# Ledger of designs, part 38: peptides against a protein of PDB entry 3NZW

Target 1, 212 residues: chain A of PDB entry 3NZW
Amino acid sequence: TTTLAFRFQGGIIVAVDSRATAGNWVASQTVKKVIEINPFLLGTMAGGAADCQFWETWLGSQCRLHELREKERISVAAASKILSNLVYQYKGAGLSMGTMICGYTRKEGPTIYYVDSDGTRLKGDIFCVGSGQTFAYGVLDSNYKWDLSVEDALYLGKRSILAAAHRDAYSGGSVNLYHVTEDGWIYHGNHDVGELFWKVKEEEGSFNNVIG
Target 2, 222 residues: chain B of PDB entry 3NZW
Amino acid sequence: QFNPYGDNGGTILGIAGEDFAVLAGDTRNITDYSINSRYEPKVFDCGDNIVMSANGFAADGDALVKRFKNSVKWYHFDHNDKKLSINSAARNIQHLLYGKRFFPYYVHTIIAGLDEDGKGAVYSFDPVGSYEREQCRAGGAAASLIMPFLDNQVNFKNQYEPGTNGKVKKPLKYLSVEEVIKLVRDSFTSATERHIQVGDGLEILIVTKDGVRKEFYELKRD

## One batch from the design tools (peptide; made by RFdiffusion4, then SolubleMPNN)

Design b1_p12_5_s3 (from b1_p12_5, 6 letters changed)
Fold by OpenDDE base, seed 5:
Structure b1_p12_5_s3 (fold): chain B 212 residues (1-212), chain C 222 residues (1-222), chain A 12 residues (1-12)
Amino acid sequence: as target 1 above (212 residues)
Amino acid sequence: as target 2 above (222 residues)
Amino acid sequence: APAPAVQEWRFG
């Protein structure tokens, strides 16, 4: 798996691959690793598929309950803290989760929190999470600027996942791409790696380790 | 060291059509190298136009299916006989599976039915409750033999329009019920040839707006 | 332990 999120002048970019594995077996190439909690809040998934799906869905319920009780959308900080507190209670039980909670509130603006099953909770501007994270960082860090245009930022997110899909055997399938703004998240499509790779190679003159 | 799990073999397969869905399973039940039964159905009509199979350790599979059937019953009691939708059923099954997260059901679960728009739906689950809606899924002993075939014949993977230099993929389209049945039969006949835990009989449950229909076909008995 | 044939799915 490779997931990433980063803040920039235009909000947040979230990009993830879609491969699930069971050992050497490719279980699926079409898994959704982003949960749309509400129109302004996203969660990403890495680690145990069931752990991530179950608890991030549970998180969605908690966020909805917050909205009903408080008559206001939950903050990204609070949402991520709920998840962090939950997994921390299960520390040592064997949960496997690497998650990012990404969203926008008027109070916080665009916000990203990293939460994992070790109990770590971090706020930051850039995170890559999963077995392919280092490959994604290689591309993302070398091209990231706060002042990226929305178009360039979207491409950079997509391109970083593509690099990871290329090098990480546990990442692949497609890139699911999101842009989060003050108006909420916008889905920017599913991009099959098989097609995207050759397109990018041709347009950039990159991936010269592959002949074709 | 004590192993609480058994393995009763078998294989299951789900395929969604436009206005139907199919869930099929062989009827062989084995332990180690011994055939316990040549006809032990493992695909079940659970009501509300939902068919279900949990393949692997039969004791766990039967327990899970029984719990889900009971869940359907109580859903009707609690919600004025409201029909349980396939997506809600999938969520419910996730909770059943994840409720035993630390002593999992040793099964690969597949359900099939129609979504609320009348479109065919197949959901598959791992042992601890992750799930995905798909057009097709093979589970069980011969899943590794069948799934690549389904990738090619249901989702048309690695197929391109002739003369396009691989630039135009074969367009996705729904398969007819007749085409799906052919694929299911070919899948199980071929799996039976190459896997000792698959054979004897093939039971296919077809879900349409008119209800659940069953078909049975003989497989090799070796 | 669960056999590979029925293995937990992982998001790498």
Scores: peptide ipSAE 0.408, ipTM 0.809, DockQ to the pose 0.685
Fold by OpenDDE base, seed 1:
Structure b1_p12_5_s3 (fold): chain B 212 residues (1-212), chain C 222 residues (1-222), chain A 12 residues (1-12)
Amino acid sequence: as target 1 above (212 residues)
Amino acid sequence: as target 2 above (222 residues)
Amino acid sequence: APAPAVQEWRFG
């Protein structure tokens, strides 16, 4: 898996691959690793598929309950804290989760929290999470700047996941791409790696290690 | 050391069509190299036009199916005989599976039915409750033999329009029930040839708006 | 080892 999120002048970019594995077996190429909690809040998934899917769905329910009770959207800080507290209660039980909670509130602005099953909760501007994270970082860090245009930021997110899909055997399938703004998240499509790779290679003149 | 799990072999396969879905399974039940039964059905009509199979350790599979059937019953009691939708069934099964997260049901679960728009639906689950809606899925002993075949024949993976130099993919289309049945039969006959835990009989449950139909075919008994 | 289909799915 490779997931990433980063803040920039235009909000937040979230990009993830779609491969699930069971050992050497490719279990699926089409898994959704982003949960749309509400129109302003996203969660990403890495680690145990069931752990992530189950508890982030549960998180969604908790966030909805907050809205019903408090008559306002939950903060990204609070949402991520709920998840962090939950996994901390299971510390040592064997949960495997690497997640990013990404969203926008008027109070916080665009916000990203990293939460994992070790109990770590970090606020930050850039995170890559999963077995392919280092590959994604290689591309992302090399090209990131706060002043990216929305178009360039979207491409950078997509391109970073593509690099990871290329090098990480546990990443692949497609890239799901999101842009989060003050108006909420916008889904920017599913990009099959098989097609995207050749497109990018041709347009950039990159991936010259592969014969076209 | 004691292993609480057995492996009863077998293979299951689900394929969703446009207005139907199919869930098929062989009827062989084994332990190690011994055939326990040549006809032990593992695909079940659970009501509300939902068919289900949990393949792997049969004791766990049977337990899970029973729990789900009971869940359907209570859903009717609690919600004025409302039909359980396939997506709600999938969520319910996730909870059943994840409820045993730390001592999992040793099974690959597949359900099939129609979604609320009348479209064919197949959901597959890992042992601890992750799930996904897909057009097709193979599970069990010969899943690794069948799934690539389904990738190619249902989702047309690695197929391109002739004369396009691999630039134009074969377009996706729904398969007819007849085409699906052919694929299912070919899948299981092929799997039977190459896997000792697959054989004896093939039972296919076909879900349409008119209900669940069953078909049975003999497989090799070697 | 169990068959891949019966193993836990991972978002590696």
Scores: peptide ipSAE 0.413, ipTM 0.797, DockQ to the pose 0.869
Fold by OpenDDE base, seed 3:
Structure b1_p12_5_s3 (fold): chain B 212 residues (1-212), chain C 222 residues (1-222), chain A 12 residues (1-12)
Amino acid sequence: as target 1 above (212 residues)
Amino acid sequence: as target 2 above (222 residues)
Amino acid sequence: APAPAVQEWRFG
């Protein structure tokens, strides 16, 4: 798996691959590793598929309950803390989760929290999470600027996942791409790696390790 | 050390069509190299036009199916006989599976039915409750033999339009029920040839708007 | 210990 999120002048980019594995078996190439918690809040998934799906869905319910009780959208800080507290209670039980909670509130602006099953909760501007995270970082860090245009930021997110999909055996399938703004998240499509790779290779002159 | 799990073999297969879905399973039940039964159905009509199979350790599979059937019953009690939608069923099954996260049901679960738009739906689950809606899924002993075949024949993976130099993929299209049944039969006959834990009989449950019907075919009994 | 054919799915 490779997931990433980063803040920039235009909000947040979230990009993830879509491969699930069971050992050496490719279980699926089409899984959804982003949960749309609400129109302004996303969660990403890495680690145990069931752990992530179950608890981030649960998180969504908790976030909705917050809105009902408090008559206000939950903050990204609070949402991430709920998840963090939950996994902390299960510390040692064997949960496997590497998550990013990404969203926008008027109070916080665009915000990203990293939460994992080790109990770590971090606020930051850039995170890559999963077995392919280092590959994604290589591309992302090399090209990231706060002042990226929305178009360039979207491409950078997509391109970073593509790099990871290329090098990480546990990443692949497609890239799911999101842009989060003050108006909420916008889904920017599913991009099959098989097609995307050749397109990018041709347009950039990159991936020259592959002759094709 | 006590091993609470067994493996009863078998294979299951789900394929979604446009306005139907199919869930099929062989009827062989084994332990190690011994055939316990040549006809032990493992695909079940659970009501509300939902068919279910949990393949792997049969004791766990049966328990899970029973729990789900009971869940359907209580859903009707609690919600004025409202039909349980396939997506809600999938969520419910996730909770059943994940409820045993630390002592999992040793099964690969597949359900099939129609979504709320009347389109065929197949949901597959890992042992601890991750799930995905798919057009097709093989599970069980011969899943590794069948799934690549389904990728090719249902989802047309690695197929291209002739004369396009691999630039145009074969377009996706729904398969007819007849085509699906052919694929299912070919899948299981092939799997039976190459896997000792698959054979004896093939039971296919077909879900349409008119309900669930069953078909049975003989497989090799060796 | 899950068998490969009936193994937990992983996201990386």
Scores: peptide ipSAE 0.416, ipTM 0.814, DockQ to the pose 0.726
Fold by OpenDDE base, seed 2:
Structure b1_p12_5_s3 (fold): chain B 212 residues (1-212), chain C 222 residues (1-222), chain A 12 residues (1-12)
Amino acid sequence: as target 1 above (212 residues)
Amino acid sequence: as target 2 above (222 residues)
Amino acid sequence: APAPAVQEWRFG
């Protein structure tokens, strides 16, 4: 798996692959590793598929309950803290989760929190999470700047996942791409890695380790 | 060393059509090298036009199916006989599976039915409750033999339009019930040839708006 | 906990 999120002048880019594995077996190429908690809040998934799906869905319910009780949307900080507190209660039980909680509130602006099953909770501007994270960082860190245009930022997110899909055996399938703004998240499509690879190779003149 | 799990072999397969879905399974039940039964059904009609199979350790599979059937019953009691939707069923099964996260049901679960728009639906689960809606899924002993075949024949993977130099993919389209049944039969006959834990009989449950229909076919018995 | 032959799905 490779997931990434980064803040820039235009908000947040979130990009993830779609491969699930069971050992050496490719279980699926079409898994959704982003949960849309509400129109302004996303969660990403890496680690145990069931752990991530179950608890991030649960998180969504808690966020909705917050809205009903408090008559306002939950903050990204609070949402991520709920998840962090939950996994901490299960510390040592064997949960496997690497998550990013990404969203926008008027109070916080665009915000990203990293939460994992070790109980770590980090606020930051750039995170890559999963077995392919280092490959994604290689591309992302090399090209990231705060002043990216929305178009360039979207491409950079997509391109970083593509690089990880190319090098990480546990990443692949397609790229799901999101842009989060003050108006909420916008889904920017599913991009099959097979098609995307050749397109990018041709347009960039990159990936010359592969003969077309 | 004590092992609480067994392995009863077998294989299951689900395919969703446009306005139907099928869930099929062989009827062989084994332990090690011994055939316990040549006809032990493992695909079940659970009511509300939902069919279910949990393949692997039969004791766990049966327990899970019984719990789900009971869940359907109580859903009706609690919600004025409301029909359980396939997506809600999937969520319910996730909770059943994840409830035993630390002592899992040793099964691969597939359910099939129609979504709320009347479209065919197949949901697949891992042992601890992750799930995905898909057009097709094979599970069990011969899943690795069948799934690549389904990738090619249901989702038309690696197929291109002739004369396009591999630039135009074969377009996706729904298969007819007859075509799906052919693929199911070919899948299981092929799997039976190459896997000792698959054989004897094939039972197919077909879900349409009119209900659940069953078909049975003989497989090799060697 | 014992690991079943049917493996848990992983997201990398």
Scores: peptide ipSAE 0.430, ipTM 0.817, DockQ to the pose 0.513; fails the geometry check

Design b1_p12_5_s4 (from b1_p12_5, 6 letters changed)
Fold by OpenDDE base, seed 1:
Structure b1_p12_5_s4 (fold): chain B 212 residues (1-212), chain C 222 residues (1-222), chain A 12 residues (1-12)
Amino acid sequence: as target 1 above (212 residues)
Amino acid sequence: as target 2 above (222 residues)
Amino acid sequence: APAPAVLEWWFG
């Protein structure tokens, strides 16, 4: 898996691959690793598929309950804390989760929290999470700047996941891409790696290690 | 060292069509190298036009199916005989599976039916309750033999239009029920040839708006 | 001996 999120002048970019594995078996190439909690809040998934899917869905329910009770959307800080508190209660039980909670509130602005099953909760501007994270960081860090245009930021997110899909055997399938703004998240499509790779290679003149 | 799990072999396969879905399974039940039964159905009509199979350790599979059937029953009691939708069934099954997260049901679960728009639906589950809606899925002993075949024949993976130098993919299209049944039969006959835990009989449950139909075919009995 | 982990899906 490779997931990433980063803040920039235009909001937040979230990009993830779609491969699930069971050992060396490719279980699926089409898994959704982003949960759309509400129109302003996203969660990403890495680790145990069931752990992530179950508890982030549960988180969504908690966030909805908050909205109903408090008559306002939950903050990204509070949402991430709920998840963090939950996994911490299971510390030592064997949960495996690496997640990013990304969203926008009027109070916080665009916000990203990293939460994992070890109990770590971090606020930050850039995170890559999963077995392919180092590959993604290589591309992302080399090209990131706060002043990226929305177009360039979207491409950078997509391109970073592509790099990871290329080098990490546990990442692949497609890239799901999101842009989060004050108006909420916008889904920017599913990009099959098989097609995207050749497109990027041709347009950039990159991936010259591969003969096409 | 005590192992709480058995492996009863077998293979299951689900394929969703446009207005139908199929869930098929062989009828062989085995322990180690000994055939326990040549006809032990593992695909079940659970009501509300939902068919289900949980393949792997049969004791766990049977338990899970029974729990789900009971869940359907109580759903009707609690909601004035409302039909359980396939997506709600999938969520329910996730909870059944994840409820045993730390002592999982040793099964690969597949359900099939129609979604609320009348389109074929197949949902696949891992042992602890992750799930995905897909057009096709193989599970069980010979899943690794069948799934690549389904990738190629249902989802047309690695198929391109002739003369396009691999630049134009074969377009996706729904398969007819006849085509699906043919693929299922070919899948299981092929799997039977190469896997000792697959054989004896093939039972296919076909879900349409008119209900669940069952077909049976003989497989090799070696 | 089979183990459920063999069948469990991971987002690696």
Scores: peptide ipSAE 0.417, ipTM 0.807, DockQ to the pose 0.604
Fold by OpenDDE base, seed 3:
Structure b1_p12_5_s4 (fold): chain B 212 residues (1-212), chain C 222 residues (1-222), chain A 12 residues (1-12)
Amino acid sequence: as target 1 above (212 residues)
Amino acid sequence: as target 2 above (222 residues)
Amino acid sequence: APAPAVLEWWFG
């Protein structure tokens, strides 16, 4: 898996691959590793598929309950804290989760929290999470600027996942791409790695380790 | 060390069509190299036009199916006989599976039915409750033999339009029920030839708007 | 029998 999220002048980019594995078996190439908690809040998934799906869905329910009780959308800080507290209660039980909670509130603006099953909760501007995270960081860090245009930021997110999909055996399938703004998240499509790779290679002159 | 799990072999297969879905399974039940039964159905009509199979350790599979059937019953009690949608069924099954997260059901679960738009739906689950809606899924002993075949024949993976130099993929299209049944039969006959835990009989449950029908075919009894 | 981990899906 490779997931990433980063803040920039235009909001948040979230990009993830879609491969699930069971050992050496490719279980699926089409898994959705982003949960749309509400129109302004996303969760990403890495680790145990069931752990992530179950608890981030649960988180969605908690976020909805917050909205009903408090008559306002939950903050990204609070949402991430709910998840963090939950997984911390299960510390040592064997949960495996690496998640980013990404969203926008008027109070916080665009916000990203990293939460994992070890109990770590971090606020930050850039995170890559999963077995392919280092590959994604290599591309992302090399090209990231706060002042990226939305178009360039979207491409950078997509391109970073593509790099990871290329090098990480446990990442692949497709890239699911999101842009989060003050108006909420916008889904920017599913990009098959098989097609995307050749397109990018041709347009950039990159991936020269592969002969077409 | 006590091992609470067994492996009863078998294979299951789900394929979604446009307005139907199919869930098939062989009827062989084994332990190690011994055939316990040549006809032990493992695909079940659970009501509300939902068919289910949980393949792997049969005791766990039976328990899970029983719990789900009970869940359907209670859903009707609690919601004025409302039909349980396939997506809601999938969510429910996730909770059943994840409820035993730390002592999992040793099964690969597949359900099939129609979504709320009347389109065929197949959901597959891992032992602890992750799930995905797919057009097709093989599970069980011969899943590794069948799934790549389904990728090629249902999802047309690695197929391209002739004369396009591999630049144009074969377009996706729904398969007819007849085509699906052919693929299912070919899948299981082939799997039976190459896997000792698959054979004896093939039971296919077909879900349409008119309900669930069953078909049975003989497989090799070797 | 193998542990359920053989069938467990991962977002690696």
Scores: peptide ipSAE 0.424, ipTM 0.824, DockQ to the pose 0.604
Fold by OpenDDE base, seed 4:
Structure b1_p12_5_s4 (fold): chain B 212 residues (1-212), chain C 222 residues (1-222), chain A 12 residues (1-12)
Amino acid sequence: as target 1 above (212 residues)
Amino acid sequence: as target 2 above (222 residues)
Amino acid sequence: APAPAVLEWWFG
């Protein structure tokens, strides 16, 4: 798996691959590793598929309950804290989760929290999570700047996942791409890695380790 | 050391069509290298036009299916006989599976039915409750033999339009029920040839708006 | 018998 999120002048970019594995077996090439908690809040998934799906769905329910009780959308800080508190209660039980909670509130602006099953909760501007994270960081860090245009930021997110899909055997399938703004998240499509690779190679003159 | 799990072999396969869905399974039940039964059905009509199979350790599979059937019953009691939708069924099964997260049901679960728009639906589950809606899924002993075939013949993976130099993929399209049945039969006959835990009989449950029908075909009894 | 973990899906 490779997931990433980063803040820039235009909000947040979230990009993830879509491969699930069971050992050496590719279980699926089409899994959704982003949960749309509400129109302004996203969660990403890395680790145990069931752990991530179950608890992030549960988180969605908690966020909805907050909205109903408080008549206000939950903050990104509070949402991530709920999840963090939950996994902390299960510390040592064997949960495996590497998550990013990404969203926008009027109070916080665009916000990213990293939450994992070890009990770590971090606020930050850039995170890559999963077995392919180092490959994604290699591309992302090399090209990141705060002043990226929305178009360039979207491409950078997509391109970073592509690099990870190329080098990490546990990442692949497709890239799911999101842009989060004050108006909420916008889905920017599913990009098959097989097609995307050749397109990018041709347009950039990159990936010269592969002979077309 | 005591192992609480067994392996009863077998293989299951789900394929969704436009207005139907199919869930098929062989009828062989084995332990180690011994055939316990040549006809032990493992695909079940659970009501509300939902068919289900949980393949792997049969004791766990039967327990899970029984629990789900009971869940359907209670859903009717609690919600004025409302039909359980396939997506809600999938969520319910996730909770059944994840409720045993630390001592899982040793099964690969597939359900099939129609979504609320009348479109064919197949959901697959891992032992601890992750799930995904897909057009097709193979599970069980010969899943590794069948799934790549389904990728090619249902989802048209690695197929391209002639004359496009491999640049245009074969377009996705729904398969007819007859085409799906052919693929299912070819899948199981092929799997039977290469896997000792698959054979004897093939039972296919077909879900349409008119209900569930069953078909049976003989497989090799080797 | 293989541990159930072998059948478990991962988002690696």
Scores: peptide ipSAE 0.422, ipTM 0.819, DockQ to the pose 0.589
Fold by OpenDDE base, seed 5:
Structure b1_p12_5_s4 (fold): chain B 212 residues (1-212), chain C 222 residues (1-222), chain A 12 residues (1-12)
Amino acid sequence: as target 1 above (212 residues)
Amino acid sequence: as target 2 above (222 residues)
Amino acid sequence: APAPAVLEWWFG
């Protein structure tokens, strides 16, 4: 798996691959590793598929309950804290989760929290999470600027996942791409890695380690 | 060390069409190299036009299916006989599976039915409750033999339009019920040839707006 | 029989 999120002048970019594995077996190439909690809040998934799906869905329910009780959308900080508190209670039980909670509130603006099953909770501007994270960081860190245009930022997110899909055997399938703004998240499509790779190679003159 | 799990073999397969879905399974039940039964159905009509199979350790599979059937019953009691939708059924099954997260059901679960728009739906589950809606899924002993075939014949993977230099993929389209049945039969006959835990009989449940019908075909008995 | 963990899906 490779997931990433980063803040920039235009909001947040979230990009993830879509491969699930069971050992050496490719279980699926089409899994959704982003949960749309509400129109302004996203969760990403890495680790145990069931752990991530179950608890992030549960998180969604908690966020909805907050909205009903408080008559206001939950903050990204609070949402991520709920999840962090939950997994911390299960510390040692064997949960495996690496997640990013990404969203926008009027109070916080665009916000990203990293939460994992070790109990770590971090706020930050850039995170890559999963077995392919180092490959994604290599591309992302080399090209990241706060002042990226929305177009360039979307491309950078997509391109970083592509790099990871190329090098990490546990990442692949497609890139699911999101842009989070003050008006909520916008889905920017599913990009099959098989097609995207050759397109990018041709347009950039990159991936010269592969003969095409 | 004590192993609480058995393995009763078998294989199951789900394919969604446009306005139908199928869930098929062989009828062989085996322990190690001994055939316990040549006709032990493992695909069940659970009501509300939902078909379910949980393949692997039969004791766990039966327990899970019984729990789900009971869940359907109580859903009707609690919600004025409202039909349980396939997506809600999938969520319910996730909770059943994840409720035993630390002593899992040793099964691959597939359900099939129609979504709320009348489109065919197949959901597959891992032992602890992760799930995905897919056009097709093979589970069980011969899943590794069948799934690549389904990738090619249902989802048209690695197929391209002739004369396009591999630039245009074969377009996705729904298969007819007849085409799906052919694929299912070919899948199981092939799997039976190459896997000792698959054989004897093939039972196919077909879900349409008119309900669930069953078809049975003989497989090799060796 | 192998542990169910072998059958679990992972988002690696």
Scores: peptide ipSAE 0.415, ipTM 0.820, DockQ to the pose 0.576

